# Ledger of designs, part 68: peptides against a protein of PDB entry 5LHZ

Target 1, 78 residues: chain A of PDB entry 5LHZ
Amino acid sequence: QLLKSVFVKNVGWATQLTSGAVWVQFNDGSQLVVQAGVSSISYTSPNGQTTRYGENEKLPDYIKQKLQCLSSILLMFS

## One batch from the design tools (peptide; made by RFdiffusion4, then SolubleMPNN)

Design b2_p19_8_s4 (from b2_p19_8, 10 letters changed)
Fold by OpenDDE base, seed 4:
Structure b2_p19_8_s4 (fold): chain B 78 residues (1-78), chain A 19 residues (1-19)
Amino acid sequence: as target 1 above (78 residues)
Amino acid sequence: EWNQEQLQKVLEKVQSFLK
């Protein structure tokens, strides 16, 4: 269930779910879901492949870039 | 309309992943 969806210029859509999770739909077709209390984050590539990354896992640079973008979004709407 | 409490928790998680 959606709480609020916001369009972010040059990024895509950022949505907070009623669960508290944040769901970002990037312009490149990828997606990122982050929720407190869950030990991993979820990334879905444009081709639909979903990968979960653990808290201490080595992240690909493109994932770090998406997370940095999400961090910026969260700061803008807090 | 954002739930600020949950937003802060998500932010902290994201920042942890970026460390």
Scores: peptide ipSAE 0.762, ipTM 0.943, DockQ to the pose 0.871
Fold by OpenDDE base, seed 3:
Structure b2_p19_8_s4 (fold): chain B 78 residues (1-78), chain A 19 residues (1-19)
Amino acid sequence: as target 1 above (78 residues)
Amino acid sequence: EWNQEQLQKVLEKVQSFLK
């Protein structure tokens, strides 16, 4: 269930779910879901393939870039 | 308004992944 959705220019949509998770839908069609208390993050590529990354796993650079963007969004709305 | 407590926890997780 959605708590609130915000449009972010040149990024896409950022939504907080009632679970506390944050869901970002990027303009390129990719998605990120991050939730506290879960040891992994979820990335969905534009083709719909979903991958979970663990906290000790080496991340692809494009994932790091998305996470950095998410960090900026969270700081903006905190 | 977004739940600030949960946002902070998500932020900390994201920052942890970026370290």
Scores: peptide ipSAE 0.763, ipTM 0.943, DockQ to the pose 0.847
Fold by OpenDDE base, seed 5:
Structure b2_p19_8_s4 (fold): chain B 78 residues (1-78), chain A 19 residues (1-19)
Amino acid sequence: as target 1 above (78 residues)
Amino acid sequence: EWNQEQLQKVLEKVQSFLK
């Protein structure tokens, strides 16, 4: 269930769910879901493949870039 | 409006992943 969705120019859509998770739908077709209390994050590539990453894993650079973008979004709306 | 408490927790998680 959605709480609020915001359009972020040149990024895509960011939505907070009632669960507290943040769901980002990037313009490139990828998606990111991050939720507190969960040890992993979820990334969905443009082709629809979903991968979960743990906090101790080495992240691909493109994932880091998406997370940095999410960080910026969260700072904007917090 | 966003749930600020949860946003902060998500932010902290994201920042942890970026360390």
Scores: peptide ipSAE 0.763, ipTM 0.943, DockQ to the pose 0.827
Fold by OpenDDE base, seed 1:
Structure b2_p19_8_s4 (fold): chain B 78 residues (1-78), chain A 19 residues (1-19)
Amino acid sequence: as target 1 above (78 residues)
Amino acid sequence: EWNQEQLQKVLEKVQSFLK
């Protein structure tokens, strides 16, 4: 269930879910879901493939970039 | 309004992944 969705220019949509998770739908069609208390993050590529990454796992650079973007979004709305 | 408590927790997680 959605709590609030905000449009972020040049990024896409960022939504906080009632679970506390943040769901970002990027303009490139990819998605990112991050939730506290879960040891992994979820990334969905534009083709719909979902991959979970662990906290100590080496991340692809494009994932890091999207996480950095998410960090900026969170700071923007905090 | 975003839930700030949960937002902070998510932020901390994101930042940990970026370290």
Scores: peptide ipSAE 0.763, ipTM 0.943, DockQ to the pose 0.834

## One batch from the design tools (peptide; made by RFdiffusion4, then SolubleMPNN)

Design b2_p20_3_s1 (from b2_p20_3, 10 letters changed)
Fold by OpenDDE base, seed 3:
Structure b2_p20_3_s1 (fold): chain B 78 residues (1-78), chain A 20 residues (1-20)
Amino acid sequence: as target 1 above (78 residues)
Amino acid sequence: WDQKVLQQVLEKVQKFLESS
């Protein structure tokens, strides 16, 4: 279930879920889900393919860029 | 938004960025 969705200019939509997750829907069609209490993060590409990454795993640069963006969103609304 | 959850998620994101 959704708690609240916020529009972020030039990024997309960020939503907090009742599960304790933050879900970002980027303008390029990709998605990122980060959930409290879960050791991995979930990235969905624009074609719908989902990949999970662990905390110590080497991340592709485009994933790191998405995470930096999410970090900025969280700082903005925390 | 739930500020506690946001803080927890923020810390997780930062750890991912630092440990990659």
Scores: peptide ipSAE 0.749, ipTM 0.939, DockQ to the pose 0.836
Fold by OpenDDE base, seed 4:
Formats: C-alpha cells, sequence, structure tokens
Structure b2_p20_3_s1 (fold): chain B 78 residues (1-78), chain A 20 residues (1-20)
C-alpha cells in the first residue's frame, strides 16, 4: 500500500510504502525497492527482470549509482 | 514521510554502498 509519492526532478518518482519500504521508479524504467527490516534490496531492470542483492554482495556500478541517487533522495526528504 | 522508516532505509543504503 502506498503512503506517499513524490516527484523528483531528473530522477523519477519516490514512494514510501506502509510496509516500511521506499520504492523508486527511475526515468529509465528501472525500479529499486529498499525495505526496513529486510536484508536484501530489489532492483528491476527496464525489461522487467528483478534481481535481489545482499548487503555484502558485489554490486554492479549501475546499481551503486541508483543507490547513491536514493541516498540523496532520502536525505532530501528527511 | 515516516522519519523513522527513512532513517532505517538510509542506513541500509549506506551499508550496501560501503560493503560492496
Amino acid sequence: as target 1 above (78 residues)
Amino acid sequence: WDQKVLQQVLEKVQKFLESS
């Protein structure tokens, strides 16, 4: 369930869910979900493929870029 | 936005970035 969605210029949409997750829908069609209390994060590519990553797993650079972007969003709205 | 949730998610994101 959606709690609140905000439009972020040059990024896309960021939504907080009642589950305790933050869901980002990027302009390139990819998505990122990070949820409090869950040890992994979820990335969905523009083609719809979803991959989960663990905390100590080596991440592709494009994932790191998305996470850095999310970090900036979270700081912006905190 | 729920500030507690935002803080928890932020901490998780930072851990992922630093532990990768």
Scores: peptide ipSAE 0.748, ipTM 0.939, DockQ to the pose 0.899
Fold by OpenDDE base, seed 5:
Structure b2_p20_3_s1 (fold): chain B 78 residues (1-78), chain A 20 residues (1-20)
Amino acid sequence: as target 1 above (78 residues)
Amino acid sequence: WDQKVLQQVLEKVQKFLESS
């Protein structure tokens, strides 16, 4: 379930879910889900392939960039 | 938006960025 979806200029859509997750749908078609209480994050590539990453795992730079973007979004809505 | 959830998610994101 969705709590609120917000259009973020030059990024895409950011949604808070009732599950305690934040879901970002980026303009390039990729997606990122980060959920409180879950030890991994979920990245979905534009082709629909989903990969979960654990803490301390080496992340691809493009994912780090999107996490940094998400960080900025979260700070914006705080 | 639920501010507690946002704070928790933010902390998680920052931990991922620092630990990668």
Scores: peptide ipSAE 0.749, ipTM 0.939, DockQ to the pose 0.840
Fold by OpenDDE base, seed 1:
Structure b2_p20_3_s1 (fold): chain B 78 residues (1-78), chain A 20 residues (1-20)
Amino acid sequence: as target 1 above (78 residues)
Amino acid sequence: WDQKVLQQVLEKVQKFLESS
């Protein structure tokens, strides 16, 4: 369930969930979910396929780019 | 936004980026 959704120019929407997660819906149709207390993050491609990544895994560059974007969003609202 | 949650998520994201 949603707490607050924020539109981020040139990125998409970022939402904080009651679960303690931040959910980003990117303009390209991909999604990223990062949840406090959960050791992995989830990325959903535009075709709806979801992959979970753990800490210390080698991430695809496109995932790192999305994470950098999320980092910027979080800093903006902190 | 809940600032505690945001900080926790931010730290997690940064850890992922640092360790990749």
Scores: peptide ipSAE 0.749, ipTM 0.939, DockQ to the pose 0.802

Design b2_p20_3_s2 (from b2_p20_3, 14 letters changed)
Fold by OpenDDE base, seed 5:
Structure b2_p20_3_s2 (fold): chain B 78 residues (1-78), chain A 20 residues (1-20)
Amino acid sequence: as target 1 above (78 residues)
Amino acid sequence: PDIEQLQAVLAKVQSFLEKS
């Protein structure tokens, strides 16, 4: 279930779920889902492929960029 | 709890960025 959805210019949509997860739908068609208490993050590429990354896993740079973007969005909500 | 949840997610994101 959705709690809040915000439009972020040049990024896409960020949604807070009632589960506590944050779901970002980027303009390029990719998606991120991050939730506290879960040891991994979920990335879905524009082609629909979903990959989970663990806490100590080396992330691709494009994932880091999107996480940095998400960090900025979350700071905006704070 | 909404803000608390967001802060927890933020902390997780930042942790991922720092460890990677």
Scores: peptide ipSAE 0.672, ipTM 0.903, DockQ to the pose 0.779
Fold by OpenDDE base, seed 4:
Structure b2_p20_3_s2 (fold): chain B 78 residues (1-78), chain A 20 residues (1-20)
Amino acid sequence: as target 1 above (78 residues)
Amino acid sequence: PDIEQLQAVLAKVQSFLEKS
């Protein structure tokens, strides 16, 4: 199910899945999953609670920060 | 395909950030 996993210094691990999704495991224990063709993103907090956010939804600042980090990772490896 | 998928994910992430 995993295509490629990359260690990102001071961030964690970023993995591309065969589904096309990108799965980020942050050093703080949180996780983020984003996939094209799916109208929501998935965030899992360090305590294991998972929340899905829609594309027109106001995001908490800490989620925006994680997404900005992911954006930087994707640009770095593109 | 791998590059295209990454670009699609990037576009989605940027869209989320812009709309938030």
Scores: peptide ipSAE 0.672, ipTM 0.903, DockQ to the pose 0.793
Fold by OpenDDE base, seed 2:
Structure b2_p20_3_s2 (fold): chain B 78 residues (1-78), chain A 20 residues (1-20)
Amino acid sequence: as target 1 above (78 residues)
Amino acid sequence: PDIEQLQAVLAKVQSFLEKS
């Protein structure tokens, strides 16, 4: 369930869920879900493939870029 | 509590970036 959605120019939509998770829908069609207390993050590619990444796992560069973007968003709206 | 959750998510994101 959604709490609040924010449009971020040149990025997409960032939504806080009732669970506390943050859900980002990027303009390229990909999605990222991050939640505290969960040992993994969820990435969905534009083609709909979902992959979970562990906290000690080496991340693909495109995932790192999106996480960096999310970090900036969170700092901006904190 | 909403802002606290956002801070927790931020900390998690930063941790992922540091450990990757």
Scores: peptide ipSAE 0.673, ipTM 0.903, DockQ to the pose 0.762
Fold by OpenDDE base, seed 3:
Structure b2_p20_3_s2 (fold): chain B 78 residues (1-78), chain A 20 residues (1-20)
Amino acid sequence: as target 1 above (78 residues)
Amino acid sequence: PDIEQLQAVLAKVQSFLEKS
């Protein structure tokens, strides 16, 4: 279930779920799901392929960019 | 609780960025 959804200009939608996860739907069609207490993050590419990345895994640059974007969004909410 | 969860997610995101 959804707790709150926020439209972020030039980024997309950021949604807090009742599970505690944050779900970002980017304008390029990709998605990120991050949740505390879970050792991995979920990335879904625009073609619908989902990949889980571990906390000590080397991330592709495009994933880092999206995580940096998410970080900025979360900082704006604080 | 909502803010707490957001802060926890922020910490996780920052950890991923730092370790990658």
Scores: peptide ipSAE 0.673, ipTM 0.903, DockQ to the pose 0.781

Design b2_p20_3_s3 (from b2_p20_3, 12 letters changed)
Fold by OpenDDE base, seed 1:
Structure b2_p20_3_s3 (fold): chain B 78 residues (1-78), chain A 20 residues (1-20)
Amino acid sequence: as target 1 above (78 residues)
Amino acid sequence: WDQETLQRVLEKVQRFLELS
Protein backbone atom coordinates (compact mmCIF):
# COMPACT_ATOMS: atom_id res chain seq x y z
CA GLN B 1 0.00 0.00 0.00
CA LEU B 2 1.02 3.58 -0.70
CA LEU B 3 1.37 6.30 1.90
CA LYS B 4 2.40 9.26 -0.17
CA SER B 5 3.69 9.85 -3.67
CA VAL B 6 5.78 12.87 -4.59
CA PHE B 7 6.62 14.07 -8.06
CA VAL B 8 10.28 14.98 -8.45
CA LYS B 9 11.12 17.16 -11.43
CA ASN B 10 13.51 15.55 -13.91
CA VAL B 11 13.51 12.30 -11.91
CA GLY B 12 10.06 10.78 -11.64
CA TRP B 13 7.94 9.69 -8.70
CA ALA B 14 8.97 8.75 -5.20
CA THR B 15 6.56 6.89 -2.96
CA GLN B 16 6.70 5.79 0.63
CA LEU B 17 5.02 2.43 1.16
CA THR B 18 3.26 1.27 4.30
CA SER B 19 5.97 -1.39 4.58
CA GLY B 20 8.50 1.39 5.18
CA ALA B 21 10.07 1.01 1.77
CA VAL B 22 10.73 3.89 -0.58
CA TRP B 23 9.79 3.19 -4.18
CA VAL B 24 11.20 5.36 -6.95
CA GLN B 25 9.80 5.23 -10.45
CA PHE B 26 12.30 6.95 -12.72
CA ASN B 27 11.37 8.71 -15.93
CA ASP B 28 13.34 6.15 -17.94
CA GLY B 29 11.01 3.43 -16.73
CA SER B 30 13.39 1.91 -14.20
CA GLN B 31 12.55 1.49 -10.53
CA LEU B 32 14.28 1.27 -7.17
CA VAL B 33 12.85 -0.16 -3.98
CA VAL B 34 14.79 0.40 -0.77
CA GLN B 35 13.62 -0.73 2.63
CA ALA B 36 15.46 -0.43 5.90
CA GLY B 37 15.98 -3.71 7.70
CA VAL B 38 16.42 -5.64 4.47
CA SER B 39 19.94 -6.60 3.43
CA SER B 40 19.43 -5.85 -0.26
CA ILE B 41 18.05 -3.22 -2.59
CA SER B 42 15.86 -3.92 -5.60
CA TYR B 43 16.36 -2.46 -9.06
CA THR B 44 13.96 -3.04 -11.93
CA SER B 45 15.14 -2.19 -15.42
CA PRO B 46 12.83 -0.59 -17.98
CA ASN B 47 12.22 -4.00 -19.53
CA GLY B 48 10.90 -5.30 -16.22
CA GLN B 49 13.89 -7.36 -15.10
CA THR B 50 14.42 -7.12 -11.36
CA THR B 51 17.79 -7.56 -9.68
CA ARG B 52 18.63 -7.48 -5.99
CA TYR B 53 21.98 -6.17 -4.77
CA GLY B 54 23.69 -6.70 -1.43
CA GLU B 55 25.47 -3.90 0.40
CA ASN B 56 28.99 -5.23 -0.20
CA GLU B 57 28.35 -5.97 -3.86
CA LYS B 58 30.00 -3.95 -6.60
CA LEU B 59 27.22 -1.94 -8.19
CA PRO B 60 26.95 -0.95 -11.84
CA ASP B 61 27.53 2.75 -12.35
CA TYR B 62 23.94 3.32 -13.47
CA ILE B 63 22.73 1.85 -10.18
CA LYS B 64 25.10 4.08 -8.21
CA GLN B 65 23.79 7.10 -10.08
CA LYS B 66 20.21 6.24 -9.25
CA LEU B 67 21.11 5.66 -5.61
CA GLN B 68 22.79 9.06 -5.54
CA CYS B 69 19.60 10.50 -6.96
CA LEU B 70 17.53 8.74 -4.32
CA SER B 71 19.86 10.06 -1.63
CA SER B 72 19.22 13.59 -2.87
CA ILE B 73 15.47 13.02 -2.88
CA LEU B 74 15.51 11.73 0.68
CA LEU B 75 17.59 14.68 1.85
CA MET B 76 15.13 17.02 0.15
CA PHE B 77 12.23 15.64 2.17
CA SER B 78 14.03 15.19 5.48
CA TRP A 1 6.46 11.19 4.80
CA ASP A 2 7.55 9.45 7.99
CA GLN A 3 10.87 11.05 8.90
CA GLU A 4 12.25 8.13 10.87
CA THR A 5 11.66 5.78 7.97
CA LEU A 6 13.20 8.22 5.53
CA GLN A 7 16.27 8.59 7.71
CA ARG A 8 16.74 4.84 7.93
CA VAL A 9 16.38 4.47 4.18
CA LEU A 10 18.81 7.33 3.61
CA GLU A 11 21.40 5.71 5.86
CA LYS A 12 21.02 2.45 3.99
CA VAL A 13 21.42 4.12 0.62
CA GLN A 14 24.53 5.94 1.80
CA ARG A 15 25.98 2.71 3.17
CA PHE A 16 25.45 0.99 -0.16
CA LEU A 17 27.18 3.83 -1.96
CA GLU A 18 30.14 3.80 0.40
CA LEU A 19 30.64 0.04 0.30
CA SER A 20 30.28 -0.41 -3.44
Scores: peptide ipSAE 0.749, ipTM 0.938, DockQ to the pose 0.848
Fold by OpenDDE base, seed 3:
Structure b2_p20_3_s3 (fold): chain B 78 residues (1-78), chain A 20 residues (1-20)
Amino acid sequence: as target 1 above (78 residues)
Amino acid sequence: WDQETLQRVLEKVQRFLELS
């Protein structure tokens, strides 16, 4: 379940889940879920396809950009 | 938001960015 959702200008919505995950819904229709204590991250493309990536895996540039954006969001709320 | 949770998620994100 959801704890709190925040609107981020020019990005979309960022939500903290009771599981300890952060869920970002980007304006382009993609989604990113990152949870501490889990070995992978979850990315959902605009067409609804979900892919999990490990920490030592080479990431596509578009996913790196989303993670960099998430990093900035987290720093805003720290 | 819970600061401990956010810090743990931030550290994970930064680790992924460094290792990729």
Scores: peptide ipSAE 0.749, ipTM 0.938, DockQ to the pose 0.850
Fold by OpenDDE base, seed 5:
Parts: structure tokens; C-alpha cells; sequence
Structure b2_p20_3_s3 (fold): chain B 78 residues (1-78), chain A 20 residues (1-20)
């Protein structure tokens, strides 16, 4: 379940889940879920396809951009 | 938002970016 959702201008919605995960719903329809204690991150494309990436895996540039965006969001709330 | 959780998530995100 959701703890709190925050609208981020020009990005989308960022939500903290009760699991401890942060869930970002981007304006382009993609999604990121990042949870501490899990070895992978989850990306969902606009068509609904979900891919998990490990920390040593080479990420597509668009995924890196999403993560950089998430980093900025987290820094705003820290 | 829980700050400890956010910090842990941030650290993970940064690790992923550095290792990619």
C-alpha cells in the first residue's frame, strides 16, 4: 500500500510504499520501483513490460536518466 | 516520508548509477 504520493512538476508522481520502496510514475508512462534490501531495480515501460536490472548490469541510457531523475527527487525530500 | 528509507533508496540509486 501507499504511504504518500507527491506530484513532481515535469516528472510525474513519486510515492513511498509501506514496503519501503519508492515508486515513480513518469509522465511518459514508464515507472521505476526501487527498494532498499533488494538486489535489483524494476523498470516498467509505457507498454507495461517490466524489466529488472541488477546493480552490475549495464543500463540503457534512458534508464540511467530515470535513475538520475529519481536521485534528484530523493535529494529534494531528504 | 520516512527519511531513513529514503536515504537507503538514494544510496542504492547512486550505486546503480556508478556501477552501470
Amino acid sequence: as target 1 above (78 residues)
Amino acid sequence: WDQETLQRVLEKVQRFLELS
Scores: peptide ipSAE 0.749, ipTM 0.938, DockQ to the pose 0.879
Fold by OpenDDE base, seed 4:
Structure b2_p20_3_s3 (fold): chain B 78 residues (1-78), chain A 20 residues (1-20)
Amino acid sequence: as target 1 above (78 residues)
Amino acid sequence: WDQETLQRVLEKVQRFLELS
């Protein structure tokens, strides 16, 4: 269930879910879901493939970039 | 947005970035 969605210029949409997760829908069609208390993050590519990454796992650069973007979004609204 | 939730998510994101 959605709580609130915010449009972020040149990024896409960021939504807080009732679960406490933050869901980002990027303009390129990819998605990130991050929730505290869960050991992994979820990335969905534009083709619909979903991959979960653990905390100590080596991340692809494009994932790091999107996480950095999410960090900036969170700072904007905190 | 719930600030406590956002803070916890931010901390997780930062941790992932640091440990990768």
Scores: peptide ipSAE 0.748, ipTM 0.938, DockQ to the pose 0.837

Design b2_p20_3_s4 (from b2_p20_3, 12 letters changed)
Fold by OpenDDE base, seed 2:
Structure b2_p20_3_s4 (fold): chain B 78 residues (1-78), chain A 20 residues (1-20)
Amino acid sequence: as target 1 above (78 residues)
Amino acid sequence: INQEQAQAVLKKVQSFLEKS
């Protein structure tokens, strides 16, 4: 399922999946999975709880912070 | 992560942030 994993200093690991999704494993133990063409994102908290969020939902601040971090990561690959 | 895929996911992330 994994294509390539890249270590990002002070963030964690960013992995491209064969599905096209980007999977980020943050240093705090949380995870994000985002894929184009999918109407939701997946967040896993450090305790292992996974929640999916839709495009029009109001996101918790800690999710928005992770997404902002992911944006910065993705810009490095552009 | 290739550039094309990164850009596609970036647009998705930005959309989520804007609509939140």
Scores: peptide ipSAE 0.687, ipTM 0.922, DockQ to the pose 0.842
Fold by OpenDDE base, seed 1:
Structure b2_p20_3_s4 (fold): chain B 78 residues (1-78), chain A 20 residues (1-20)
Amino acid sequence: as target 1 above (78 residues)
Amino acid sequence: INQEQAQAVLKKVQSFLEKS
């Protein structure tokens, strides 16, 4: 299911899945999964609780921060 | 992560941030 994993300094690991999704494992133990064509994103907190967020809902600030971080990661590959 | 897929996901992430 994994295509490639990249270590990102001060962030953690970013992995491309065969599904096309990008899976980020942050140093704080949280995880983020984002995939084009899917109307939601998946966030897993350090305690293992997973929450899906829709594209039009208000996101918690800490989620926005993770997404900003992911944006920076993705820009490194463009 | 290949560039094409990175761009696709980037667009989604940016959309989420803009709409939130």
Scores: peptide ipSAE 0.688, ipTM 0.922, DockQ to the pose 0.846
Fold by OpenDDE base, seed 4:
Structure b2_p20_3_s4 (fold): chain B 78 residues (1-78), chain A 20 residues (1-20)
Amino acid sequence: as target 1 above (78 residues)
Amino acid sequence: INQEQAQAVLKKVQSFLEKS
């Protein structure tokens, strides 16, 4: 379930889920789902392929970039 | 997104970035 969705200029949409997860839908069609208490993050590419990354896993640079973007979004709510 | 949840997720994201 969705709690709230916010439009982020030049990024896309960020949504708070009732589960406690944050769901980001980027303008390029990719998606991130991050939730506290869960040991992995979920990335979905524009073609719909979903990959989960563990907390100690080496991340691709493009994932790091999107996580940095998410960090900036979250800081706006802090 | 409420502040408490945002902060919790932020900490997780930062942890992922630091460990990668």
Scores: peptide ipSAE 0.688, ipTM 0.922, DockQ to the pose 0.842
Fold by OpenDDE base, seed 3:
Structure b2_p20_3_s4 (fold): chain B 78 residues (1-78), chain A 20 residues (1-20)
Amino acid sequence: as target 1 above (78 residues)
Amino acid sequence: INQEQAQAVLKKVQSFLEKS
């Protein structure tokens, strides 16, 4: 359930969910869901495949790039 | 996105990046 969505130029849309999670829909068609208090993150590739990554996993570079992007977005709200 | 929630998620993101 959505609370608020913001358009981020050259990135896509970032949405706060009622759960507290942040849901990013990237322009390349991928998606990322991150929530405090949850030990994993959810990434959905452009083809619709969803993968969860644990907090101690070695992440693929493309995932790290998405997280870095999200970090930059979140810093704007801090 | 409110500041408090953004900060909480930011900490999560930073943790993932640091541990990866």
Scores: peptide ipSAE 0.688, ipTM 0.922, DockQ to the pose 0.853

Design b2_p20_4_s1 (from b2_p20_4, 8 letters changed)
Fold by OpenDDE base, seed 3:
Structure b2_p20_4_s1 (fold): chain B 78 residues (1-78), chain A 20 residues (1-20)
Amino acid sequence: as target 1 above (78 residues)
Amino acid sequence: DISPELRQKLLEKIQRFLDA
C-alpha cells in the first residue's frame, strides 16, 4: 500500500510504502525499491527486467549512483 | 511520513550496499 508520494525535480517520484520500503521511479524509466528489514534491494531496468542484489555484492556504478540519490531523497522526506 | 527510526534504518542499509 502507498502512503505518500513526492515529486523530485530532475529525478522522478519517490513513494513510501506501508511495508517500510521506499519506491523510486526514475525519469529514465528505471525503478528502485529499498525496504528496511530485508537483506536485498530491488532494481528494475527501463526494459522491465527486475534484479535483486544482496548487500555483499558489488553493484554496478549506475545503481550506486541511484542509491546515493535515494539517500539524498530520504534526508528531505517527511 | 517516514519516522526517524525508519529513515535511519534505510540510510544505514543503503550505505552498506555502497561500501560493498
Scores: peptide ipSAE 0.764, ipTM 0.941, DockQ to the pose 0.783
Fold by OpenDDE base, seed 4:
Structure b2_p20_4_s1 (fold): chain B 78 residues (1-78), chain A 20 residues (1-20)
Amino acid sequence: as target 1 above (78 residues)
Amino acid sequence: DISPELRQKLLEKIQRFLDA
C-alpha cells in the first residue's frame, strides 16, 4: 500500500509504502526498493529484470549511485 | 511521512550496502 509519493526533480518518483519500504522509480525506467527490517534490496532494470542483493555483496557502481541518491531523497522526505 | 526512526533504519541499511 502507498502512503506518500514525492516527485524528485531530475530523478523520478519516490514512494513510501506501509511495509516500511521506499520505492524509487527512476527516470531511466529502473526501480529500487529498500525496506527496513529485511536483509536485501531489490533493483529492477529498465528491461524489467529484477535482482535482489544481500548487504554483503559487492554492488555495481550504477546501483551504488542510485542508493546514494535514495539516501539524499530520504533526507528530503517529510 | 517517514518517521525519524524509519529514516534512520533505512539510511543505516543503505550505508551497509554501500560499504560492502
Scores: peptide ipSAE 0.763, ipTM 0.941, DockQ to the pose 0.789
Fold by OpenDDE base, seed 5:
Structure b2_p20_4_s1 (fold): chain B 78 residues (1-78), chain A 20 residues (1-20)
Amino acid sequence: as target 1 above (78 residues)
Amino acid sequence: DISPELRQKLLEKIQRFLDA
C-alpha cells in the first residue's frame, strides 16, 4: 500500500510503502526498493530485470549512485 | 510521512550497502 509519493526533479518518483519500504522510480526507467528490516535491496533495470542484492555484496557503481541519491531523497522526505 | 526512526533505519541500511 502506498502512503506518500514525492516527485523529485531530475530523478523521478519516490514512494513510501506501508511495509516500511521506499520505492524509487527513476527517470531512466530503473527502480529501487529499500525496505527496513530486510537484508537485501531490490533493483529493477530499465529492461525490467529485477535483482536482489545482499548487504555484503559489492554493488555496481550505478546502483551505488542510485542508493546515494535515495539517501538524499530520504533526508528531504517529509 | 516517513518517521525519524524509519528514516534512520533506511539511511543506515543504505550506508551498509555503500560500504560493502
Scores: peptide ipSAE 0.765, ipTM 0.941, DockQ to the pose 0.802
Fold by OpenDDE base, seed 2:
Structure b2_p20_4_s1 (fold): chain B 78 residues (1-78), chain A 20 residues (1-20)
Amino acid sequence: as target 1 above (78 residues)
Amino acid sequence: DISPELRQKLLEKIQRFLDA
């Protein structure tokens, strides 16, 4: 369930979910879901393929970049 | 709204992933 969506200029949309997750829909068509209390994150590529990553897993650089972007977005949320 | 507590949890989680 959606709580609030925020438009982020030059990035896309970030949505807070009732689950305690933040769902980011990037302008490039990719998506990222990060939820507190869960040991993994979810990344969906523009073609719709979803991959879950564990926190001890070495992430691709492009995923790290999006996570860093999300970190910045989280500082914007009210 | 995202509570300060939730924000902090998410930020710390993200950092763990970035540091792996």
Scores: peptide ipSAE 0.765, ipTM 0.941, DockQ to the pose 0.802

Design b2_p20_4_s2 (from b2_p20_4 with T5S Q9A R13K S15Q S19N)
Fold by OpenDDE base, seed 2:
Structure b2_p20_4_s2 (fold): chain B 78 residues (1-78), chain A 20 residues (1-20)
Amino acid sequence: as target 1 above (78 residues)
Amino acid sequence: SISESLRQALLEKIQKFLNA
C-alpha cells in the first residue's frame, strides 16, 4: 500500500500510496488523505474522528491550512 | 517518485477545495 514516506520537519510524515493518494500524518495527531480521481478528501482529527469533505463544501479554516501545507509538501516530493 | 501528472492533479484538486 505504501510507496514512499517523507519526513517533513515541523509538520510530520507524508506518504504516497499505491492508490494515487497522499497521506499526511501531522505532528498534532491529525491526518489528511487526498486521492487522485476522488472528489472528496478525508480528515482525521487527533481523537480519531474521520470526516469526508466534498469539493464544493466550504472547509473549516484549520483544514484549509493543512491543505495548503500539503500543497507545499507535494512540491517537495521527488 | 511521484509522477508529475499525479502531482499536478493533486495540486489542482487542493486548489478547488481551497476556493470553495
Scores: peptide ipSAE 0.737, ipTM 0.933, DockQ to the pose 0.802
Fold by OpenDDE base, seed 3:
Structure b2_p20_4_s2 (fold): chain B 78 residues (1-78), chain A 20 residues (1-20)
Amino acid sequence: as target 1 above (78 residues)
Amino acid sequence: SISESLRQALLEKIQKFLNA
């Protein structure tokens, strides 16, 4: 279930889930889910392909950029 | 609102991914 959704200018929407996850829907059509207690993250590309990455994997730079963006969003959440 | 404990957990997790 959804707890809270925040519109982020020039980024998209960020939503907190009851599962302890944060779900970001980016303006480029991609999505990112990061969940507490889970050792992987989920990235969905604009074409709808979903990939899970482990915390010890080397990530593509474009995903790292989105994670950095999410970090900034988390600092803004109230 | 997001709890501070959850915020901190997520931030630390993200940092691990960024440093891999």
Scores: peptide ipSAE 0.737, ipTM 0.933, DockQ to the pose 0.822
Fold by OpenDDE base, seed 1:
Structure b2_p20_4_s2 (fold): chain B 78 residues (1-78), chain A 20 residues (1-20)
Amino acid sequence: as target 1 above (78 residues)
Amino acid sequence: SISESLRQALLEKIQKFLNA
């Protein structure tokens, strides 16, 4: 399921999955999964609670920040 | 490595979420 994991300084780990998803494990203990072909994203808070958000939902700022971070990570991937 | 098509798909998806 895991294709490649990349350490991202000051962020955590980013892993590409065979599913077409990228899984980010942030240093704060939260996790984010974004998958091509799926209209929702998955966010897991540090306490282990997972929430899925639809693309038309207004996201909390802290999640937007993590998504922006993920965008930067995607640009880093070779 | 990540394919360019996948990269672009994910980037576009993220922008969609950010602009909602």
Scores: peptide ipSAE 0.738, ipTM 0.934, DockQ to the pose 0.818
Fold by OpenDDE base, seed 4:
Structure b2_p20_4_s2 (fold): chain B 78 residues (1-78), chain A 20 residues (1-20)
Amino acid sequence: as target 1 above (78 residues)
Amino acid sequence: SISESLRQALLEKIQKFLNA
């Protein structure tokens, strides 16, 4: 279930889910899901390919950049 | 609204991924 969706200028949309996850839909068509209590994150590329990453594996730089962006979004959430 | 506890949990999780 969706709790709240916020528009983030020059980024896209960020949605809080009842599961304790935040779902970001970026303007480039990619998506990122980070959920409390889950040791992995999911990234979906613009072509629809989804990859799950564990917390101990090295991420591609472009994923790190999106995670940093998400951190900034989380600080703005009310 | 996002709770402060949830916000903090997510921020800490993200930091773990960024530091891997």
Scores: peptide ipSAE 0.737, ipTM 0.933, DockQ to the pose 0.809

